# Designs tried in a protein design run: peptides against a protein of PDB entry 3V4O. Part 34

Target 1, 234 residues: chain A of PDB entry 3V4O
Amino acid sequence: DQPLAKDKVALLIGNMNYREHPKLKAPLVDVYELTNLLRQLDFKVVSLLDLTEYEMRNAVDEFLLLLDKGVYGLLYYAGHGYENFGNSFMVPVDAPNPYRSENCLCVQNILKLMQEKETGLNVFLLDMCRKRNDYDDTIPILDALKVTANIVFGYATCQGAEAFEIQHSGLANGIFMKFLKDRLLEDKKITVLLDEVAEDMGKCHLTKGKQALEIRSSLSEKRALTDPIQGTEY

## One batch from the design tools (peptide; aimed at target 1 A26 D30 Q167)

Design b2_p19_8 (made by RFdiffusion4)
Pose (drawn by RFdiffusion4):
Structure b2_p19_8 (pose): chain A 234 residues (1-234), chain P 19 residues (1-19)
Amino acid sequence: as target 1 above (234 residues)
Amino acid sequence: DLLDELSDLLDEMNGLTAR
């Protein structure tokens, strides 16, 4: 009755040095921090910075190859992003200005590929803005996803809003990771853990009225990032 | 002048960068 993971796999991407968009600073320290915490939780972690579109697509293909039945899969992205019609997109460092959906990676398409691998848990921590891209002409009409009841999204901010890091950030984490890092080691269902992070973030004066954590979850089983890996000793 | 420089410093310290 202890939920188990066949394996625990994560892909972490932090994009900062944008060629044609404002540069960011904190994704480096955010990625460094989450890598350490997830390694403590026995995840196999690939952590990458400043990825072009080509490198982002390759990184996600490698991550997909590590996924199989019952595997916990986690994707963390820190950098520029946008959301049109409910679909979230991650913007690579080589994105032109303006850019459209074809220059970016759609998170929903990644989730569809993860479900095809029959993963036991799918977690997306998207630490990016979620405003519309006015130049993105296109329309989704993506297929409906299967009901796997194992999907958790932890958005650093609400739809149509911005996610933040501290100006001239230096050593400071961005807002989402500042609060996520203090809770991630807790042995609680990931949905509950993210809810506590949402409450902690609500006490932050800098972001009141402009950034709030949004949890979207269909995870029915009580799965946690601390769940043991099957066949190892707990 | 000193009060304008201290106000600019506080604005910078409370500044945010969107991702």

Design b2_p19_8_s1 (made by RFdiffusion4, then SolubleMPNN; from b2_p19_8, 14 letters changed)
Fold by OpenDDE base, seed 5:
Structure b2_p19_8_s1 (fold): chain B 234 residues (1-234), chain A 19 residues (1-19)
Amino acid sequence: as target 1 above (234 residues)
Amino acid sequence: EEEEEEEEELEEKLGLQPL
């Protein structure tokens, strides 16, 4: 039987106007485009820009409140970020320089909380750098994740690498979103969809050898962003 | 630092900005 979502909820965060870090441009357009696409997929979308730490934490808390058993949850982030010890950190616009884990939101912590909701699918689309932050030697003590087999990470770049936005165009886009948007509406298993996006990104002349999509998944079912919501006709 | 600066300059010339 076709997998059904109890509901589909997305939180999109785009941070650009950093106080103590380089300003970005892509998140504005990328959040906008992704919002429109996810709404076409019947996601309930909350899209937020330029969030402080406090606002980001609140947004995540509110997002988690919308999650429940069988709900598809999608978190998209575009902005500065880093990865330490396999943990992804989203950087708020008011983060100090240098920022540390205490100033940032750990994606894996969010995942843990999503698992507690018994979600049907957990998708993370992280359009941020994955370089190690040498100013943060904190090893996050994370509770062990449950084996839910419903997790997909789409990292805009490889571990230890940077993700880029294109500045030369009148509208700046992240490299990841540039390709993701063309396929997002396809009725395919999310990992297959992302694999195709990865192939498309691989053809980008600007980021050859600099950025490549990484897909990390534990997904035992054929889940797609196009999966219908329970109670709807399909 | 110098290598990072050179890479940043190259990326800027290419119209790329790291996130």
Scores: peptide ipSAE 0.355, ipTM 0.722, DockQ to the pose 0.416
OpenDDE base, seeds 1, 2, 3, 4: peptide ipSAE 0.326, 0.336, 0.332, 0.338; ipTM 0.693, 0.700, 0.702, 0.702

Design b2_p19_8_s2 (made by RFdiffusion4, then SolubleMPNN; from b2_p19_8, 12 letters changed)
Fold by OpenDDE base, seed 5:
Structure b2_p19_8_s2 (fold): chain B 234 residues (1-234), chain A 19 residues (1-19)
Amino acid sequence: as target 1 above (234 residues)
Amino acid sequence: EEEERLKKLEEELNGLQAL
């Protein structure tokens, strides 16, 4: 039987107007386009731009309140970020320079909280750099994750690498979203979908050596973003 | 058409900004 979602909820965050860091451009367009696509997939989408630490934490809290058993949760982030010791950190627009983990939101912590909600699927699409932040040597103390086998990470770039946007022209997508948007509506297992996106990105010679999609998943069921919501007719 | 697309992309990539 096809897996069903009790509901589908997405939180999209695009940070671009940083106070103490280089300003970005793509998150605006990327969030907009992803919002439209996810709504076509019957996601309840909350899209927010240029969030302070306080606002980001509140947004995540509110997002978590919408999650429950069997709910599909998707978190998309576009902005500055880093990865230390396997933990991904999203950088609020009011983060200091340099920023530390205490100034940022840890994705893995959010994942833990999502697991506590007994979600049906947890998807993280992280359009940010994954470079080590040398200004922060703090080791996050996180509780062990449960074995839920319903987790998918789509990293815009490889471990330890940078993700990029295009600022030369006018409004344009980041590299990740440029390829993701073309396949997002396909009725495929989410890991398969992302794998195809990875191939698309890899076929573009202009991005070779610059950025490559990484998929990290523990998904034991054939779950797709197109999965119907329980109680609905399609 | 594909060639033009690639050229455009190449031009756009001249303004890459790391996230």
Scores: peptide ipSAE 0.296, ipTM 0.720, DockQ to the pose 0.439
OpenDDE base, seeds 1, 2, 3, 4: peptide ipSAE 0.048, 0.041, 0.285, 0.277; ipTM 0.492, 0.483, 0.694, 0.683; seeds 3, 4 fail the geometry check

Design b2_p19_8_s3 (made by RFdiffusion4, then SolubleMPNN; from b2_p19_8, 11 letters changed)
Fold by OpenDDE base, seed 2:
Structure b2_p19_8_s3 (fold): chain B 234 residues (1-234), chain A 19 residues (1-19)
Amino acid sequence: as target 1 above (234 residues)
Amino acid sequence: EEAEELAKKLAEENGLQAL
């Protein structure tokens, strides 16, 4: 009973060159490597770097247009971020300091919109911090999510914690991508795959006690990123 | 305590940056 995807679409966003926040380095390589891997998995991949709020919103809108019933959707984000009241916020490069939710993109809102498309699988890979933003006391009122049982979150870190990259010299991966890339092509249920990544990350001495992968899922089927696209035979 | 200091030193030496 091999699950099939109608299509597979990924949006990858790497924000590094922030105007009012510390610059990052790893998203460049991380997006590049992930792009290549996802293309090997027959994803249609849109990869973008250093997006303003306007550009990010447009990119998400365009991404959503590619989604439809049975389509696998994957959103990867690397950059600054925060989490308030269980809601994840991606920070555009032109966000003010301090940033607020009104300046950022809420991942859970994107998920809701993906659900409306009746996608076959919704995967979020969020390589960002998940600390509370004390400068934003807004409690977002989110629309209720549907029970679709096709949702997977791979958080680079646990709730209330930070995610890290290495800025020592040259080009390097973020901690999350460093381990994710080694397993991404495996033909396994996506939650199982991420669990293995979590174990690998757990061996990283640099981030022990500081960063740990969190998997949050409601996935009732054995869906994998390797699942073939409908109409193709492998 | 010593382990924490060592971890911090290693983090700094490797240029660990929070996202």
Scores: peptide ipSAE 0.379, ipTM 0.761, DockQ to the pose 0.459
OpenDDE base, seeds 1, 3, 4, 5: peptide ipSAE 0.372, 0.353, 0.375, 0.371; ipTM 0.751, 0.731, 0.754, 0.734

Design b2_p19_8_s4 (made by RFdiffusion4, then SolubleMPNN; from b2_p19_8, 12 letters changed)
Fold by OpenDDE base, seed 2:
Parts: C-alpha cells; structure tokens; sequence
Structure b2_p19_8_s4 (fold): chain B 234 residues (1-234), chain A 19 residues (1-19)
C-alpha cells in the first residue's frame, strides 16, 4: 500500500550574513530553489534567512508545533556548522567567534523532539561543515533516541569534512543543492533518492576527495517526499 | 603535483569556499 502522510511540513533555514564569521552566498539561492521544489511536493514550507540564535530557536519551536502523528517533517539547513562527538550544530548568524555549543542549535535535540510528536517521517538535510570545533570540548548530554525507524539524514559532506559553495558570479550555489534539486521531485524512497544524489555528486571533479554526501538512515518503510497527504485526491 | 596545482587554481578561479 502507498504510504500516506498526515501532512507535510518543512523548515528551511539559510544563514549567510554572519556577524563574526565569513559570509556565505549559496544559502540564498539554495533555500529559494528548495522552497519551490518542496511546495510542488505539497509541503507546507517556512523559509527563513539569516536567523539569530533567538530567532532560530523560535523557528524550530514553531516548526515543532506543526508536527503531529503521521506528519512528514523536513528540516533543511544551509550555513556554518560543526560536528562534535556525533552531534551536529547549526550556527546562528549572531554566534560569537569562536562559537560554542551553547551558542548553537543541536540537530539531534530537534530530532528527539520530533520523535515525541510521533511523526511519520523525519528528514534532515544539512548543508554545513562537519568539522570538529576545537574551541569547545563540551560533551552534550542528549536523551536516548526512540526506535521510530523513520529517520533520514542527508549530510552534504562526510564526518570531519567541509561542505562547499561555488562563489562564481552573482548567485552562488552549494554543491549539495546543485545535485539534490535535480532529483528531489522523483517518486522514490527518500534514501534511494539521496543515494542517487550521492552518485551524481561523486562525479563532480571539483569536490572529489573533498566533499561527499553521507546518508544516515533508519527507515523501515518506503517513504517518499512524493507521498500523498491523507484525505487528498492524487 | 601539476594536477593538484591546477585544481587549486580552478578552485581559486571559481571561488570555492567552505561553508
């Protein structure tokens, strides 16, 4: 039987104009392109740019309020980030230099909260670096995750590696989004879709050996972003 | 070495930047 979503909600965050860190360009166009695509997939999309820590936390809170049993939740982030001890941290535009975990948002904490909502699918698309932050050795205490078998992580790069954007002329593009956008509308299990994106990215000579997509998933059902919403035609 | 140099030059030309 075709899996159904109770609803489909996405939060897209693109941070570019950092106060104390190098400015980025790709999140602007990448968020816009992804917004358009997800809306074609009948997602309710909230897209935000250049969020402070306070604003990011509020945005996540509001996003979580839209989640419920059977709802598909998708979080996309483009900006500075890091990974310490397997935990991913999104860096707000007002983060100090150097930043610490207390200044950032932990993705795994968001996942924990999404699980409490009994969502039908949890997708994280993280277009950020995953290098170790040497300025903070604090080990966050996180609650154990539940076994929901509905989690998909699409990391723009490998553990300990960097994600890149091409600042050519005018609008910049992230390497991850460059390939993701070409397949996002395909009616395939989300992990299969991302695997194909990974293969496409692997053909990019510019970032070969520097950036590679990593998929981390626990998805026991054939869930796709194209899955219809309950009570709708299709 | 030459290939690596060319890659670096290309990265500079294209403005490849870590996020």
Amino acid sequence: as target 1 above (234 residues)
Amino acid sequence: EEEELLKKLLEELLGLQAM
Scores: peptide ipSAE 0.333, ipTM 0.726, DockQ to the pose 0.465
OpenDDE base, seeds 1, 3, 4, 5: peptide ipSAE 0.332, 0.320, 0.339, 0.336; ipTM 0.738, 0.736, 0.754, 0.741; seeds 1, 3, 4, 5 fail the geometry check

## One batch from the design tools (peptide; aimed at target 1 L24 G81 A163)

Design b2_p20_1 (made by RFdiffusion4)
Pose (drawn by RFdiffusion4):
Structure b2_p20_1 (pose): chain A 234 residues (1-234), chain P 20 residues (1-20)
Amino acid sequence: as target 1 above (234 residues)
Amino acid sequence: SSEELYEELLEEAGIGLTPR
């Protein structure tokens, strides 16, 4: 009755040095922090910075190859992003200005590929803005996803809104990781854990009225990032 | 309390937020 994971795998990407878009600073320290915390939780973690579109597609293919039945899969992205018609896109460092959906990675397509591997848990922590891209002409008409009841999204911000880091950030985490890092080791269902992070973030004066954590979840089973890996000793 | 004070100091120093 203790939920188990076949394995725990994560892909972390932090994009900062944009060629044609404002540069960011905090993704480096955010990625460094989450890597350490997830390693403490026995995840196998691939952590990468400043990825072009080509490097981002390759990194996700490698991550998909590590996924199989019952595996917990987690993707964390910190950098520029946007959201059109409910679909979230991650923007690579080589994105032109302006850019369209073909220059970016669609998170929903990644989730579809993860479900095909029959993972036991799918977690997306998207630490990026979610405003429309006016230059993105295209429409989704993506296939409906299977009902796997094991999907959790922890968006750093609401749809049509911005996610933030501290100006001239130096050593500071961005807002989402500032609060996520204090809770991530808790032995609680990931949905509940993210809800506590949403409450902590609500006390932050700098972001009142402009950034709030949004949790979207269909996870029915009580799964946690601290769940033991099957066949190891707990 | 100390964190609230730190956030106020940031505003007084003209330091803001960088969108991602």

Design b2_p20_1_s1 (made by RFdiffusion4, then SolubleMPNN; from b2_p20_1, 9 letters changed)
Fold by OpenDDE base, seed 3:
Structure b2_p20_1_s1 (fold): chain B 234 residues (1-234), chain A 20 residues (1-20)
Amino acid sequence: as target 1 above (234 residues)
Amino acid sequence: MEEEKKEKELLEKGIGLQPR
């Protein structure tokens, strides 16, 4: 009755020390805290910081090698990013100013590759801005996605909006992770969990009218991050 | 924690946001 994962694998990327763009602070804390939580959920977690384009592409390739039929795959990204024509782009630390799509990693391309692995669940947590990049007018031609009904996007913010972190000398989470971390261990369908996080974040005075969580999903089964791994006792 | 205290103060004031 309860859905089972063949395995659970996560790749976490936090970019903050950009060469040609404003430096960030919170991705460090966000990645570390999320790593600890996902490990408690029996995920195999690879967490990386300040990746160049080359390193990011290699990390994604290695992540994909760990995916197979029925495996739960989770990708978290914290850093600079943008969204053009419904496509999400993660910005490496060595990206030029201005950056373009050829300098960045397209999340939807990663999703396509994950679908080819016949994964049991594909979760993307994108803790980045979603503003249009006016310096990139390229319309991406992406491969068609399959109908797998196992996809969940958790966007830290709405389309065309910004994702924020608190600017001070001390350590602090980004706004999204601040609320996500309090619920991540709950045994709930992942879309239900994220909906509750959205409500919690909606109560934040700082980001009212500036940032709101968006959930985009095609998930036909009650899949949770707490789902047991097949062949294990639970 | 002192960092948490600082965050709370910023939350109360509604200031100190940095976009990613």
Scores: peptide ipSAE 0.411, ipTM 0.779, DockQ to the pose 0.505
OpenDDE base, seeds 1, 2, 4, 5: peptide ipSAE 0.398, 0.391, 0.395, 0.385; ipTM 0.767, 0.766, 0.773, 0.766; seeds 1, 2, 4, 5 fail the geometry check

Design b2_p20_1_s2 (made by RFdiffusion4, then SolubleMPNN; from b2_p20_1, 10 letters changed)
Fold by OpenDDE base, seed 3:
Structure b2_p20_1_s2 (fold): chain B 234 residues (1-234), chain A 20 residues (1-20)
Amino acid sequence: as target 1 above (234 residues)
Amino acid sequence: EEEEEEEKKLLEEGIGLQAR
């Protein structure tokens, strides 16, 4: 029996033009490519670029309003980021230098709010670095998560490591999206799909020993991004 | 392998990597 989604909603954020941090280039291309692919998968997609802290928080709030019981929610972020004590932080373009947790959005807090909506699937694709931010020594106290068995994290890199984009005169994807885009439309369990992407990325000579995809999941059902929406003909 | 040849070409062009 094929799993069904009540609806499918995605929020894509690409931050490039930082005020106080190095500028990036690939998030523009990454968000564009992923938008087109997710729309082919019948996702309702909101794609935004270069968001301030205020704008990012508003975008997340609006995204959460579209979530409900059985809805598939996907959050993609490309930009600067860091990981402290197992918590992932997305950095807005107006973040100070150095940035701290109060300047950033915590992904695990977003997950908690998504769980309250009783979503059918929660997918996070985090195309950012996962290095420790030494300028932030705060240990966050987060709300306890529920046992929902519907969570998938696709990290562009492993813990304590960096995620890269190609520095080239022409337009190019980040390393993660370079490989993800080739498999995203496949009708496979999302964790299986990401595992194959991990193998493809592992063959890349540019980032050997520097970047590796990490999958963190608690997914008890065979959920795929290709799952049809309830009440529709397919 | 096409990807390997592409990577080789990029390296020959002097491309680098930018950390996010």
Scores: peptide ipSAE 0.472, ipTM 0.848, DockQ to the pose 0.831; fails the geometry check
OpenDDE base, seeds 1, 2, 4, 5: peptide ipSAE 0.453, 0.455, 0.464, 0.458; ipTM 0.828, 0.838, 0.851, 0.845; seeds 1, 2, 4, 5 fail the geometry check

Design b2_p20_1_s3 (made by RFdiffusion4, then SolubleMPNN; from b2_p20_1, 9 letters changed)
Fold by OpenDDE base, seed 3:
Structure b2_p20_1_s3 (fold): chain B 234 residues (1-234), chain A 20 residues (1-20)
Amino acid sequence: as target 1 above (234 residues)
Amino acid sequence: DEEKKEEEELLKAGIGLQPR
């Protein structure tokens, strides 16, 4: 049977112009291209750039309001980030140096809130570094997650490693988006799609041994980004 | 796609990488 989405909603965040950290360039292009692709997949897309902590939290709150039972939710983030104790943190542009968890948004907390909405699919595409932040020794206490079997994490890099963009005066994608964009429209289970992207990225000589895509999933159904929205004719 | 072509050329040139 063809899986159906009640609706499809995506929040895309690209942070580049950091106040206290190195500036990035690729998130602009990455968010733009991903926006166009997801719209072709009938996602309702909100794309935002250079968000402060306050703005990021508000954006997430508004995103959550659009989620409901059976809705496909996708969160993409491109910018600075880190991972402590298995928790992923997105860094706002106004984060201090050094930043700590209290200055950042925890992805797993967002996941918990998405689960409460009884979504049909939760996809996180995290185009950020996953190195430990040595300046943050706090162990986050997170609420217990439910067993929903509808979760997919696409990490641009493996645990403890970095995600890269090309350092050039011209516009270019980040490494992850360069390969993701070529397959995103394929009608395949999202985990299968990401696995193919991982293979493509593995052929990149620039990042061999430095960056590798990691897929973490508990997806018990053949859910794809191409799944039709319920009530539509197909 | 000209942008794609340019990107491929940059990759072949071994241009530096910036971590996020």
Scores: peptide ipSAE 0.434, ipTM 0.822, DockQ to the pose 0.521; fails the geometry check
OpenDDE base, seeds 1, 2, 4, 5: peptide ipSAE 0.406, 0.410, 0.420, 0.401; ipTM 0.776, 0.799, 0.829, 0.789; seeds 1, 2, 4, 5 fail the geometry check

Design b2_p20_1_s4 (made by RFdiffusion4, then SolubleMPNN; from b2_p20_1, 9 letters changed)
Fold by OpenDDE base, seed 3:
Structure b2_p20_1_s4 (fold): chain B 234 residues (1-234), chain A 20 residues (1-20)
Amino acid sequence: as target 1 above (234 residues)
Amino acid sequence: MKEEEEEEKLLEEGIGLQAR
């Protein structure tokens, strides 16, 4: 039987104009293109750029209010980030240098809150570095996750590695979005789709040996971004 | 390959990568 979503909601965040860190360029294009694609997939999309810590937390709170039982939730982030002890941290534009976990948003905490909403699918697309932040030795104590079997992480890079964007005077995507955008509309299980993106990215000579897509999933159903919304004609 | 040609063009133009 065709899986159905109660609704489909996405929050896209692109941080590029950092105050205390190197500026980025591609998140603008990445968020724009992903917004257009997700809207074609009937997602309700909120796209935001250059968020402070306060604004990011508010955006996440508003995003969570749109989630409910059976709703597909997708969070995309493009910007600076890091990973400590298996936890992913998104860096706001007003983060200090060096930044610490208290200045950043923990993705796994967001996941926990999404699980409480009994969502139908939780997709995280993290287009950021996954290197350890040596200036933050805090081991976070996170709330226990439920066994929901509806979680997909698409990491732009592997653990301990960097995610890249092309330094170009013109408009260009980050490496991850460059390949993701070509397959995002395909009617395939989301993990299968991302696996194909991984293969495409693997052929890129620019980032060979430097960046590789990682998929981490616990998804027991054939859920796709193309799944129709319940109550609609399809 | 179309992608390879694009990559070669980028390399010829001296375009680098920036880590996020």
Scores: peptide ipSAE 0.459, ipTM 0.833, DockQ to the pose 0.820; fails the geometry check
OpenDDE base, seeds 1, 2, 4, 5: peptide ipSAE 0.434, 0.439, 0.440, 0.435; ipTM 0.805, 0.813, 0.806, 0.823; seeds 1, 2, 4, 5 fail the geometry check

Design b2_p20_2 (made by RFdiffusion4)
Pose (drawn by RFdiffusion4):
Structure b2_p20_2 (pose): chain A 234 residues (1-234), chain P 20 residues (1-20)
Amino acid sequence: as target 1 above (234 residues)
Amino acid sequence: TLETLEETLEEFLNSMLQPR
């Protein structure tokens, strides 16, 4: 009755040095912090910075190869992003200005590929803005996803809104990781854990009225990032 | 005066933030 994971795998990407878009600073320290915390939770973690579109597609293919039945899969992205018609896109460092969906990675397409591997848990922590891209002409018409009841999204901000880091950030985490880092080791269902992070963030004066954590979840089983890996000793 | 002070505080607080 203790939920178990076949394995725990994560892909973390922080994009900062944009060629044609404002540079960011905090993704480095955000990625460094989550890498350490997830390693403490026995995840196998691939952590990468400043990825071009090509590198981002390769990184996600490698991550997909590590996924199989019952595996917990987690993707964390810190950098520029946007959301059109409910679909979230991650923007690589080589994105032109302006850019369209073909220059970016669609998170929903990644989720579809993960479900094909029959993972036991799918977690997306998207630490990026979610405003429309006016230059993105295209429409989704993506296939409906299977009902796997094991999907959790932890958006650093609401749809049509911005996610933030501290100006001239230096050593400071961005807003989402500032609060996520204090809770991530808790032995609680990931949905509940993210809800506590949403409450902590609500006390932050800098972001009142402009950034709020959004949890979207269909996870029915009580799964946690601290769940033991099957066949190891707990 | 109080409304101007509140608007200035909000501008200052927003300037401390950088969007991703």

Design b2_p20_2_s1 (made by RFdiffusion4, then SolubleMPNN; from b2_p20_2, 16 letters changed)
Fold by OpenDDE base, seed 4:
Structure b2_p20_2_s1 (fold): chain B 234 residues (1-234), chain A 20 residues (1-20)
Amino acid sequence: as target 1 above (234 residues)
Amino acid sequence: SEAERLEEEQKARDSLLQAL
């Protein structure tokens, strides 16, 4: 009765060495640790750091080529970002200051393309800020999404809020990954897993009232990251 | 005041955070 994945593919992007924006630290560690965890879950993982706009677009294109009917697709992003009119924008390292939507990658556009592949599950883990970019007044016209009931968004923070990393002398996780990594291997429906992560994060005194995990999902089946791949035995 | 103390403590915590 357990759902099966045709395959499991993940694209992880960590941007930290921005040219025109504050440099970050956590994406390096977060991408590394998440890579190891997802590989334990038998994901085919492509992990990339410090991508330009051109490189990010190419990475997404290559990622989409690996998706097909019944495939689990997971996109993780750690870096600068913003949200305008319900659209999430990932900021490449070569983005100008200020950046605009034409300089960035829209997550909802990627979702649209994933839906065309008839994926079994679409998971977006977005470790970025979700504040409005006042320097971008563009209203994008996006194609309507299909009703696929296989979509899960894990936002590191609430709408209009910021996401944070901890400033240490050494390398440390961002707030979201700090709690996500402890539960990621659990055999639970992905939305249930993220809900537990949200509760754990809620106990963090540093970010109480400043950062809270938001789950947005349309998932009609009990799908987990631990679901076995079709044709394999565990 | 207690409220003032809590605000100062939060400011100290904020100094340990970097927004993404």
Scores: peptide ipSAE 0.418, ipTM 0.789, DockQ to the pose 0.847
OpenDDE base, seeds 1, 2, 3, 5: peptide ipSAE 0.005, 0.023, 0.015, 0.017; ipTM 0.312, 0.447, 0.450, 0.479

Design b2_p20_2_s2 (made by RFdiffusion4, then SolubleMPNN; from b2_p20_2, 12 letters changed)
Fold by OpenDDE base, seed 3:
Structure b2_p20_2_s2 (fold): chain B 234 residues (1-234), chain A 20 residues (1-20)
Amino acid sequence: as target 1 above (234 residues)
Amino acid sequence: EEEEREREEEERRASLLQAR
């Protein structure tokens, strides 16, 4: 039978105007275009730009309040980031230089909280670098994850590598969103969809050998972003 | 000569990209 979502909720964050780090440009366009696409998929979308640590934490808290049993949750982040010991950290615009884990939001902590909501699907699209932060050797203590088999990570780049945006005088997408946006509306299992995006991105000569999409998933059901919401007629 | 061309191409690519 066709999988159903109780509801579909997305939080999109684009950080560009950093106080102590290089400014970015593409997250503005990336968030805007992704917002439009997800709304076409009947997601309830909250899109925010240039969030401080305090604001990011509040946004995540509000996002979690909208999650419940069977709800599809999607988190997209575009901005500076890093990965230490398998944990992904999103960097707020007011983060110090150098930033540390206590200044940032850990994605795996968010996942833990999403699992407690008994969501139907958890999708993370992380459009940030995944390089090691050499200025922080802290090993975070995280709560054990449950076995929910409903998790999909779409990393804009592979472990230890960088995610890029094009230096253009005009508006342009980041590399990941450039290819993701062309396939996002397809009625396919989300992991299959991302695999196709990976192939498309692989043909980009600008980032060949520098950036590659990574899919990490534990998804035991054929869940798609196009899945209808329970109680609706089509 | 080939090595020089490769270096120039790499520099061109690097100048077009900004890491996040």
Scores: peptide ipSAE 0.490, ipTM 0.827, DockQ to the pose 0.877; fails the geometry check
OpenDDE base, seeds 1, 2, 4, 5: peptide ipSAE 0.476, 0.471, 0.465, 0.481; ipTM 0.820, 0.820, 0.819, 0.821; seeds 1, 2, 4, 5 fail the geometry check

